# Peptides against a protein of PDB entry 5OOQ, part 26

Target 1, 227 residues: chain A of PDB entry 5OOQ
Amino acid sequence: YREDVRQVVTHPANALSFLQPGRLVEISVNGKDNYGWGAVVDFAKRINKRNPSAVYTDHESYIVNVVVNTMYIDSPVNLLKPFNPTLPEGIRPAEEGEKSICAVIPITLDSIKSIGNLRLYMPKDIRASGQKETVGKSLREVNRRFPDGIPVLDPVKNMKIEDEDFLKLMKKIDVLNTKLSSNPLTNSMRLEELYGKYSRKHDLHEDMKQLKRKISESQAVIQLDDL

## One batch from the design tools (peptide; aimed at target 1 L153)

Design b2_p16_4_s4 (made by RFdiffusion4, then SolubleMPNN; from b2_p16_4, 6 letters changed)
Fold by OpenDDE base, seed 3:
Structure b2_p16_4_s4 (fold): chain B 227 residues (1-227), chain A 16 residues (1-16)
Amino acid sequence: as target 1 above (227 residues)
Amino acid sequence: SELPFVVYDITKETLE
């Protein structure tokens, strides 16, 4: 269900109204290149100069320029072309142990994993020397202040998505999340009842704890797959 | 004095 939510949230009818300069967005290109949270510079309708009659899908019909601070240092950033979301080979985020730099990359709406409820104050000219690095510092500071993750816009309360089917989807997700949080407690109580009979004879506390973890983890995995 | 660099914003902009 997570992908279903993402499809609705990143649809132009919903997303564009929240892609103001400085808006924080979580970026994943082609489902493999995770750049983390970046900052929106601007967006524009995708135009094919060679074929003005070209038709793109809704999620590929706009180009969003974003600043990221996770670009691999040896990426061929000089080959990036304005208004071209098809990134050159070698453009990728830095892996563990690699150095990263700040870059402005053009992406489609389909490359947005989530939209944050925070906006950075952006320089007037992001293309000027040193400006993207300033944004990069801001991104690092935000991540430092939000170690548990940058808060995401609520699709219903904040984005005002009122489609009936979407609301039903969100309700289903809410139910599943509730089960994820509540089931471990229920199972824990049952386990305590089972082991309570032996608690005086054997130190089963550690075994019980391990079993509880295993059960919780297993349930979490199953429930996450359902989303 | 430190200038603000980030703000909470849930504003929906009107598109042209």
Scores: peptide ipSAE 0.501, ipTM 0.873, DockQ to the pose 0.373
OpenDDE base, seeds 1, 2, 4, 5: peptide ipSAE 0.245, 0.484, 0.101, 0.051; ipTM 0.768, 0.868, 0.651, 0.654

Design b2_p16_5 (made by RFdiffusion4)
Pose (drawn by RFdiffusion4):
Structure b2_p16_5 (pose): chain A 225 residues (1-48, 51-227), chain P 16 residues (1-16)
Amino acid sequence: YREDVRQVVTHPANALSFLQPGRLVEISVNGKDNYGWGAVVDFAKRINNPSAVYTDHESYIVNVVVNTMYIDSPVNLLKPFNPTLPEGIRPAEEGEKSICAVIPITLDSIKSIGNLRLYMPKDIRASGQKETVGKSLREVNRRFPDGIPVLDPVKNMKIEDEDFLKLMKKIDVLNTKLSSNPLTNSMRLEELYGKYSRKHDLHEDMKQLKRKISESQAVIQLDDL
Amino acid sequence: NSYYIDDVTGEKHYLE
């Protein structure tokens, strides 16, 4: 349900109104590369030019400044409006140095929208400007070690559509349902949940393999035939 | 100057 709410928040109709310059966002592009918290510089509509149609979330491209880019990542390959990050551009690993950079992303690559925003120079492309902004991101990350506060979708973003409101209530219901479980006030919860979640990943992982073996035992494209 | 703005309160917070 939370992932369902995220899509409603990041949809251009609601998200674009709050994508002013300097807006803080948590960037997780394609659910794989997590760049941490960054600052939005600008955004524009995507024009595929071959005039191809785009999904609502991919219909727009946002340039954001990050402070967790891998230092030896080849940033010279980036095109201004191409959100497909070339192979080798990745977030710095846990033991590797980082460098401030600007990357393009689609809206689907935003994990959360912050209520804070930085002061940014007019030309982020100017010399040393992207570096200076990266310093500010490092300070915000210090003052907020647990995380940056998110914008409230209803109170702040004034999202009042009825279908969305039922979705928010569905979450509150499951939370109070979770808070009424006997294990909520237990010490072994982290231990038992992890022990179970590992067994569950295997079950789902084994089920994936279990089906592959059976379909391949028989002829391959007999169904296609 | 270097600072950030909280849009909920409208307050500016200055950085070092």

Design b2_p16_5_s1 (made by RFdiffusion4, then SolubleMPNN; from b2_p16_5, 6 letters changed)
Fold by OpenDDE base, seed 5:
Structure b2_p16_5_s1 (fold): chain B 227 residues (1-227), chain A 16 residues (1-16)
Amino acid sequence: as target 1 above (227 residues)
Amino acid sequence: MRYYVDLVTGEVYYLE
């Protein structure tokens, strides 16, 4: 059920309005590299300069730059490129017993495990010397304050995903989860089909574009420090 | 000063 909900939550039409600078998100890259909770720096539509005609899935169509404080210390972080989610070989979170450093990594929406309720105050220039470490310190303190986990946004109550067809989709997901098959692959394929039908019916791609424009216009006005 | 906000409740929390 968790993965099923994640697919909807992390769709651009739903997620982007909650990816303000400083928003805490839980990060898992390629289903194996768990970086824990990081802080959003910014996001942008994914553009392939070498292949402008490249087509990406909805969950891969945006790149989110996030600060993490769990990067393995010997990772080749100097090879990281902003808004390039193809991570260099060796980029990984620290394992137990290994030392960590702070880094800004570009991830796809599909690498977001969950979106939190919390937003950090962020430095204006995160790439300036020492700024990533400041955010890293904040992340450590926040994690300490929430030993049972950082609060996660409620998809319906907080994210306002209340579309009738979405709710029907969620009910179908619940049924699928209740009637677990012995074949996980078959269940996954069926879920993707249901999600695809919803996406096509409601033209989520267009909704995404409209939302992106709205966010871009409002980000200049709404800042965390205005509170 | 470093701080975070719970955007659901609107509460501000200060960090050391």
Scores: peptide ipSAE 0.718, ipTM 0.971, DockQ to the pose 0.693
OpenDDE base, seeds 1, 2, 3, 4: peptide ipSAE 0.674, 0.697, 0.687, 0.717; ipTM 0.967, 0.969, 0.967, 0.971; seeds 1, 2, 4 fail the geometry check

Design b2_p16_5_s2 (made by RFdiffusion4, then SolubleMPNN; from b2_p16_5, 6 letters changed; failed a check: a repeat of another design)
Amino acid sequence: MRYYLDLVTGEIYYLE

Design b2_p16_5_s3 (made by RFdiffusion4, then SolubleMPNN; from b2_p16_5, 7 letters changed)
Fold by OpenDDE base, seed 5:
Structure b2_p16_5_s3 (fold): chain B 227 residues (1-227), chain A 16 residues (1-16)
Amino acid sequence: as target 1 above (227 residues)
Amino acid sequence: MRYYLDLETGEIYYLE
């Protein structure tokens, strides 16, 4: 069920408008590396300098830089490159009993488990000395204040995904959750089929292009204001 | 001083 909703929520056409600086997101990389809740720094379209002709899936076509406070202390964080989601070997969250540090990690949309309905006021320069740690402290405080969990954006009420076909998709997902086997692969494949049909029907690719234009325009305005 | 905004309630909290 969660994965089913996640695919729709984290699609660029839906997610990008909610990935403002400071937005809290729950992070899971490669389906196993759970960093918990982090704060969005920024995002950009994925560009492969080594292979400019590379084509990425929708969920892998953007890189989101996020501050996490759960990075394993001995991880080679110095090897992290902004906007490069191919993480160096050894980059992982701290396990139980291990010490953690703050780091900025580039992730794909596919690594977002949930989008929170909370937003931090981020420092202007997160790369400045001590700023990541400040954000990390804020993240700890947020977690303290929400012991039952950070509120997650509601796809319908908050994200305004009120399309009837989407609602039908959600209903189908709900039905499938009760009927399908516990096999994750089978469930994933079925979800992809349903999502694919929805995506094609509503031309989410075009929606994404339009959104990118709007974001670009908005960013331009912000840049002008910062000048 | 850091801040966070609860987008559901609209409340702003001060964080150390």
Scores: peptide ipSAE 0.122, ipTM 0.764, DockQ to the pose 0.557
OpenDDE base, seeds 1, 2, 3, 4: peptide ipSAE 0.040, 0.048, 0.037, 0.065; ipTM 0.651, 0.710, 0.649, 0.746

Design b2_p16_5_s4 (made by RFdiffusion4, then SolubleMPNN; from b2_p16_5, 6 letters changed)
Fold by OpenDDE base, seed 3:
Structure b2_p16_5_s4 (fold): chain B 227 residues (1-227), chain A 16 residues (1-16)
Amino acid sequence: as target 1 above (227 residues)
Amino acid sequence: MRYYEDLVTGEIYYLE
């Protein structure tokens, strides 16, 4: 059920306004590579220069650059391509007992597990020598201060997602969590239905979605200039 | 000096 919420939260119409430089986000690439909490550097709309007519899903239509401090030390980070969220083979988080380094990786919105309440102060030039490591130190300290996990944004109270279908979804999840679902299959189907309704509604209200996106993008640009 | 902000509460915290 968390996945259903994640899909809504990480939709560009909702997420982009909260991806300020330094915003902490929890990162999982391809559902298997967990980098933990990283810090947002910036984001941009995904553009295929070779094929301008390329169409991406909503969750893959933006690239978010994030600093992580959990990159495996022997990962081929030199093969990382800017604005290419398809990570080279061997790019992975360090496992237990392995050494890690700091790296900036490009990810899609689909790789965001959670958006946190916290924002780090970010260096003006994160790609300058030593700057990633500074952010890495901050990440370590923040993680230490929150042993039970970094606080996650409340979709309703903090992100102000007030869509009726989403609210119904959230209420349903709350009910299911309290009841210890006696019928997981039926309950899951209902959640999918509610999510489907949400998606369809927003597809029909594309103008509102686009407006919200434009506002988010404009805010992001302003925030970058203030660094 | 390094710091972070809780954007929900508006509080700023300093890091070592």
Scores: peptide ipSAE 0.708, ipTM 0.968, DockQ to the pose 0.714
OpenDDE base, seeds 1, 2, 4, 5: peptide ipSAE 0.706, 0.706, 0.702, 0.703; ipTM 0.967, 0.967, 0.967, 0.966; seed 4 fails the geometry check

Design b2_p16_6 (made by RFdiffusion4)
Pose (drawn by RFdiffusion4):
Structure b2_p16_6 (pose): chain A 225 residues (1-48, 51-227), chain P 16 residues (1-16)
Amino acid sequence: YREDVRQVVTHPANALSFLQPGRLVEISVNGKDNYGWGAVVDFAKRINNPSAVYTDHESYIVNVVVNTMYIDSPVNLLKPFNPTLPEGIRPAEEGEKSICAVIPITLDSIKSIGNLRLYMPKDIRASGQKETVGKSLREVNRRFPDGIPVLDPVKNMKIEDEDFLKLMKKIDVLNTKLSSNPLTNSMRLEELYGKYSRKHDLHEDMKQLKRKISESQAVIQLDDL
Amino acid sequence: SVPFIVYEDTDEELSI
């Protein structure tokens, strides 16, 4: 349900109104590369040119400044409006140095939108400007070690559509349902949940393999035939 | 030089 709410928030109709320069966003591109919290510089519509149609979330590209780019990542390969990050451009690992950079992303690559925004120079492309902004991101990350506050989707972003409101209530219902479980006030909850979640991943992982073996025991494309 | 500034916008200043 929370992932469902995220898509409603990042959809261009609601998200673009709050994508002003300097807006803080948490960037997780394709659910794999997590660049942490960054600052939005600008955005523009995606024009595929071959005029190909794009999904609503991919219909727009946002350039964001990040401070967790791997230092030896080849940033010279980036095209201004190509959000497909070339192979080798990745967030810095836990033990590797980081460098400030600007990357393009689609809206689907935004995990959360912040209520804070930075002061940014006019030309982020100018000499040393992307570096200066990266310093500011490091300070915000210090003042807010647990995380950056998110924008309230209803109160702040004034999202009032009825279907979305029912979705928010569905979350509150599941939370109070969760808060009424006997294990909520337990010390072994983290231990038992982790022990169970590992067994569950295996079950789902084993189920994936279990089906592959059976289909391959028989002839391969007999069904296609 | 670019000063360090963090904006805490009001409800009217949040949008473009």

Design b2_p16_6_s1 (made by RFdiffusion4, then SolubleMPNN; from b2_p16_6, 9 letters changed)
Fold by OpenDDE base, seed 3:
Structure b2_p16_6_s1 (fold): chain B 227 residues (1-227), chain A 16 residues (1-16)
Amino acid sequence: as target 1 above (227 residues)
Amino acid sequence: EIPFKVYYPSLEELAL
């Protein structure tokens, strides 16, 4: 059930509007590499320049750049490619007793474990020297101030996910949590229907973003003519 | 030095 909730929350139709610069997200890459809480830099639609016809799953169709402060110090961070979520071999979080550094890593939506209800102030140029470390200090401070954990966005109250099937799922989880029952009811059949609804919402969101970009570009041209 | 600032996004910011 928790995975089902995660799939809904991290779907582009729901997640993208909450991935503003500085948004805290909990990161787990490939279900193995836990980087903890990081801060969103930006996101972009995944484009394969070599194969423009490439079709990605919804959860793999966007790349989110995040600052983490848990990167192993000897990780080959120089091999990181912008907008490539396939991380080079050796890119991993620091283990206990190892030193860590700050890094910007590209991840997919599927690598987001949770979305926090907090945002950090982000530097204008995160790639400038020392800026990643500044964000890293802020992340440490957040963890210090929230020893019981960073508050997670409520899918219903905060994210306004009002789908009836999703609400039923949430109710079931609440019941299970109260009963300490370990038996997840597989609602796999209902997920496909949910994804269908979210796909339509995603299309509308993308159209709106494209329109906003066009408007912004047109305004920029007007400003150039006034100069 | 970037001042440490943490905030909860407003409902309005979430809707944009």
Scores: peptide ipSAE 0.230, ipTM 0.779, DockQ to the pose 0.483
OpenDDE base, seeds 1, 2, 4, 5: peptide ipSAE 0.195, 0.063, 0.083, 0.058; ipTM 0.797, 0.624, 0.630, 0.615; seeds 4, 5 fail the geometry check

Design b2_p16_6_s2 (made by RFdiffusion4, then SolubleMPNN; from b2_p16_6, 9 letters changed)
Fold by OpenDDE base, seed 1:
Structure b2_p16_6_s2 (fold): chain B 227 residues (1-227), chain A 16 residues (1-16)
Amino acid sequence: as target 1 above (227 residues)
Amino acid sequence: SIPFKVFFPSLEELAL
C-alpha cells in the first residue's frame, strides 16, 4: 500500500507542481541507495539526445536535480553528468562511520520516496563554490529541528489528489492503521519502536516490556473468562 | 553565510 501511494504521489501529474527549488524530497536511488532528505534544485523533462524516440515511463520521464549532503566522500562525483540519472558506478551514500560531502545528483521521480512539506532557501547559483555546502548545512539543521522526521506532504490535503481510487486506497490505509493502532499488540510494538527512539535509558525499555507483558497476560485472562 | 531560511509553501504558491 505504501508503494501504491508513492506511485501516485510521484507521478508527474502530481509531483511536478511540488518540485520547486528548495523542496525537500526523500531520496532512494534504485531502491538501494538511501541519500535521505535532499533539496530540489530544478527539474526537466528527460531528453535522450542519442535516441530522441526513447519512450520513458511516467516516473522516469523527468529528471530532478537534488542537493544531497550524504554522498560518500570518495564517490566519483566528477563523473556525474547533469540531467543523466544513470549514476556512475561508485556513486553512493556514505555508510555509518564514513565521511560525506554535498553533491548535486540527477534522479528520476521513481527515486523519490516522499515529498516534504518544507522548502529551503536555495542559493541562486548552486554550482558556485560553497553553495552546495550551504544547502548541506540547511539540511542538517532541518533534520535537527525535526527529530521525528520531516513532515511529508499530505496527498489529499496538500497535493489535492482527488482520484477516487486513490481516496479509497487512503481510506483502506487509514482503517488498517486504525486497526493496527487499536490492536494492543501492534500498539505495543509501535510503542516499543517509539520508545526505542526516545528512550536513551535502557530502564524505560525494560519497564515497557514488562508492562506489555502484563497487558497481554491480562487480556489473555479476560478472554478465558468470557468463554 | 546564507541564513537558514525554511518555509512551508502554501497551496496558493503551488498553483502559480
Scores: peptide ipSAE 0.211, ipTM 0.747, DockQ to the pose 0.540
OpenDDE base, seeds 2, 3, 4, 5: peptide ipSAE 0.089, 0.051, 0.127, 0.053; ipTM 0.627, 0.692, 0.630, 0.643; seed 3 fails the geometry check

Design b2_p16_6_s3 (made by RFdiffusion4, then SolubleMPNN; from b2_p16_6, 8 letters changed)
Fold by OpenDDE base, seed 4:
Structure b2_p16_6_s3 (fold): chain B 227 residues (1-227), chain A 16 residues (1-16)
Amino acid sequence: as target 1 above (227 residues)
Amino acid sequence: SIPHIVYKPSLEELAL
């Protein structure tokens, strides 16, 4: 069920309007490499110049550039290619006891574990020397301030995902969080139908991309220190 | 609309 929610939340139709610069996202690449919370730099539609006919899934159709502060220090970060979410071999988070550095990595939406209800102030030129480290310090401070975890966007209250099937899913999860007995098998069929609905919504999202950006920009901002 | 939180690091924090 958590994966089902993640799939809905990270679908382009829902996620892109919340991937503003500085948005915190929890990153897990290929379900293996956990970078923890990073900050969104920007995103772009994935274009394969070598194979323009390449078809990507909805969750792989966008590249999100994120600053992470957990990159292993000896990772070949110089081999990172902009707009290539296929990370070079050796690009990994630091393990316990290893030193980490800040890096900008291109990821897909599928690598987003959660979207935080927090945005960092981002430097104008994140690629300039020292700017990634500034963001890295901010990430550390945010993690310090939220020892129990960075607040995640509520899919219904914050993201305004009002799809009836999704609401039913959320209600079911709430019930199951209270009742351990959920059989995962019955949910798979409903997910495909749900994805089909979101796919259509995504097409509309591309058409309304400018409108959704304006909506996201018009959202009220509260400074963390005011909380 | 539910406001989102924006964190702006202080100068003191940036110096740390």
Scores: peptide ipSAE 0.217, ipTM 0.786, DockQ to the pose 0.105
OpenDDE base, seeds 1, 2, 3, 5: peptide ipSAE 0.219, 0.201, 0.034, 0.171; ipTM 0.772, 0.603, 0.637, 0.776; seed 1 fails the geometry check

Design b2_p16_6_s4 (made by RFdiffusion4, then SolubleMPNN; from b2_p16_6, 9 letters changed)
Fold by OpenDDE base, seed 3:
Structure b2_p16_6_s4 (fold): chain B 227 residues (1-227), chain A 16 residues (1-16)
Amino acid sequence: as target 1 above (227 residues)
Amino acid sequence: MIPFKVYYPSLEELAL
């Protein structure tokens, strides 16, 4: 059930509107590499330049760039390719007793464990010298201020996911968190129906983004003419 | 020094 909720929350139709610069996200890559809480830099639609016809799953169709402060110091961070979520071998979080550094890593939506209800102030140029480390200090300060954990966005109250089947899922989880005992198998069939509804919302979100870009481009042209 | 600012986004900011 928790995974089902994660799948809904991290779907592009729901997640992208909450991935503003500085948004805190909890990161787990390939289900094994836990980077903890990081800060969103930006995101982009995944484009395969070599194969423009490549079809990605919804959760793999976007790349999110995130600052983490838990990268192992000897990780080959120089091999990280912008907009490539396939991380090089040796890219991993620091283990206990190891030193860590700040890095920007590209991840998919599927690597987001949770979305926090907090945003950091982000530098204008995160790639400039020392800027990642500044974000890293902010992440440490957040963890210090929230020893019981960073508050997670409420899918219903904050994200406004109002799908009836999702609400039923949430109610079941609340009951299960109370009972620990019930069988998760029955909810998988309803998840497919939920994805069909999210596709429409995703299309609308893309249309809105395209419109906002066109407006921004038009405003940029107006500013150029006024110069 | 980038001012340390952490905030809860408003519902209006979430809708934009």
Scores: peptide ipSAE 0.215, ipTM 0.816, DockQ to the pose 0.495
OpenDDE base, seeds 1, 2, 4, 5: peptide ipSAE 0.210, 0.069, 0.054, 0.056; ipTM 0.809, 0.635, 0.619, 0.618; seeds 1, 4 fail the geometry check

Design b2_p16_7 (made by RFdiffusion4)
Pose (drawn by RFdiffusion4):
Structure b2_p16_7 (pose): chain A 225 residues (1-48, 51-227), chain P 16 residues (1-16)
Amino acid sequence: YREDVRQVVTHPANALSFLQPGRLVEISVNGKDNYGWGAVVDFAKRINNPSAVYTDHESYIVNVVVNTMYIDSPVNLLKPFNPTLPEGIRPAEEGEKSICAVIPITLDSIKSIGNLRLYMPKDIRASGQKETVGKSLREVNRRFPDGIPVLDPVKNMKIEDEDFLKLMKKIDVLNTKLSSNPLTNSMRLEELYGKYSRKHDLHEDMKQLKRKISESQAVIQLDDL
Amino acid sequence: EEVIVYDFNDEKHVWE
């Protein structure tokens, strides 16, 4: 349900109104590369040029400044409106130095939208400007070690559509349902949940393999035939 | 160095 709410928030109709310059966002592109918290510089509509149609979330491209880019990542390959990050551009590993950079992303690559925003120079492309902004991101990350506060979708973003409101209530219902479980006030909860979640991943992982073996035992494309 | 931050109410906060 929370992932369902995220798509409603990041949809251009609601998200673009709050994508002012300097807006803080948590960037997780394609659910794989997590760049941490960054600052939005600008955004524009995506024009595929071959005039191809795009999904609503991919219909727009946002340039954001990050402070967790791997230092030896080849940033010279980036095209201004191409959100497909070339192979080798990745967030710095846990033991590697980082460098401030600007990357393009689609709206689907935004994990959360913050209620804070930075002061940004007019030309981020100017000399040393992307570096200076990266310093500010490092300070915000210090004052908020647990995380940056998110924008309230209803109170702040004034999202009042009825279907969305039922979705928010569905979450509150499951939370109070979770808070009424005997294990909520337990010390072994982290231990037992992890022990179970590992067994569950295997079950789902084994089920994936279990099906592959059976379909391949028989002839391959007999069904296609 | 000084860092300028704005909250949701567009209030200016200066940090050192």

Design b2_p16_7_s1 (made by RFdiffusion4, then SolubleMPNN; from b2_p16_7, 8 letters changed)
Fold by OpenDDE base, seed 2:
Structure b2_p16_7_s1 (fold): chain B 227 residues (1-227), chain A 16 residues (1-16)
Amino acid sequence: as target 1 above (227 residues)
Amino acid sequence: EKFIIYDFNNNKIILE
């Protein structure tokens, strides 16, 4: 059930509007490399320059740049390529007893385990020397101040996911948490239907974003002509 | 150092 919720929450139709700069996100890459809580820098639609016709799943169709403070110190961070979520070999979080450093890594939505209810104050230029370390310090501070865990966005109250099947899923989870059993198989079958609905919403959102960009570009051109 | 975070409503929270 938790994975089902995660799939819905991290779907572009739901997640993108909450990936503002500084948004705290819990990161797990390839289901193995847990970087803990990081901070969103920005995100962009995934574009494959080598194969422009590449089709990505919804959860892999965007790249999110995040600051983490748990990167293993000897990781080949210099091999990180912007907007390439396929991380080089050796890029991993520090294990217990190992030293860690701050790094900006590109991840997909599928690598988001949880979206936090808080945002950090982000430097304007995160790539400037020392800025990622500042964010790293902030990440340490927030972890210190929230020893019981960083509060997670409420899918219903905060994210306004109001799909009936999703609400039923959430209710079932609540019941399970109170030690009442429900059948997991019933929820999995409805998840595909939910994705269909979210896909349509995502398409509309992208259209709106593209329109806003075009408007902004047009206004910029007009301003240049007036000078 | 002041620790600045934003809540869900984009309210600035300054933690000292």
Scores: peptide ipSAE 0.537, ipTM 0.933, DockQ to the pose 0.615
OpenDDE base, seeds 1, 3, 4, 5: peptide ipSAE 0.528, 0.479, 0.513, 0.533; ipTM 0.929, 0.926, 0.931, 0.933

Design b2_p16_7_s2 (made by RFdiffusion4, then SolubleMPNN; from b2_p16_7, 9 letters changed)
Fold by OpenDDE base, seed 5:
Structure b2_p16_7_s2 (fold): chain B 227 residues (1-227), chain A 16 residues (1-16)
Amino acid sequence: as target 1 above (227 residues)
Amino acid sequence: MKFIIYNYNNEKIVLE
């Protein structure tokens, strides 16, 4: 059900009116690269200059530029092209123990995990020297102020989504949440189990990612030595 | 430290 809600919330008809400069959004690129909460700079209709007849899905039809403060420090950020959501190889969030930097990345609506109910005060020119870092500091401050997580926009109360099927979905979710709350021990155990499974899956994914990086690095070194 | 943010309806929120 969470994915169903996300699909509706991130649809252009609903999301665009809330993507003002400074809007907090939680970012996950390609379902694997989690940048955490970032801040919207701007958005635009996706246009393919090379193929003007290109047709995109609704969730891929707009490009959102966002400031993140979790970019891996050695990512080739200089290769980023404005309004090009196809990110260069090596663009990724910092892993645990790695240093991160601030960057502006172009993403599709499909890469938005959640839309926050808060907005930062944004500099007028984010591309000016030091401005991205200022936003980065603000992002850190928000995370500090909201240790339990940044509040998410209520799709019905805040976003005013009135689609009948969506309202039915939300009602079902509410009923499920109520049932889960009524049996705390069983639900806690189940939640812990689910979280454990998720954590293990995440750990495995990270291990695989690390292994792939090590292999890539090793191959790169070998290739450099062979050149 | 004073921190200024805006809510969903563009109201200014001051966090102290």
Scores: peptide ipSAE 0.413, ipTM 0.907, DockQ to the pose 0.620
OpenDDE base, seeds 1, 2, 3, 4: peptide ipSAE 0.395, 0.406, 0.397, 0.392; ipTM 0.900, 0.907, 0.910, 0.901

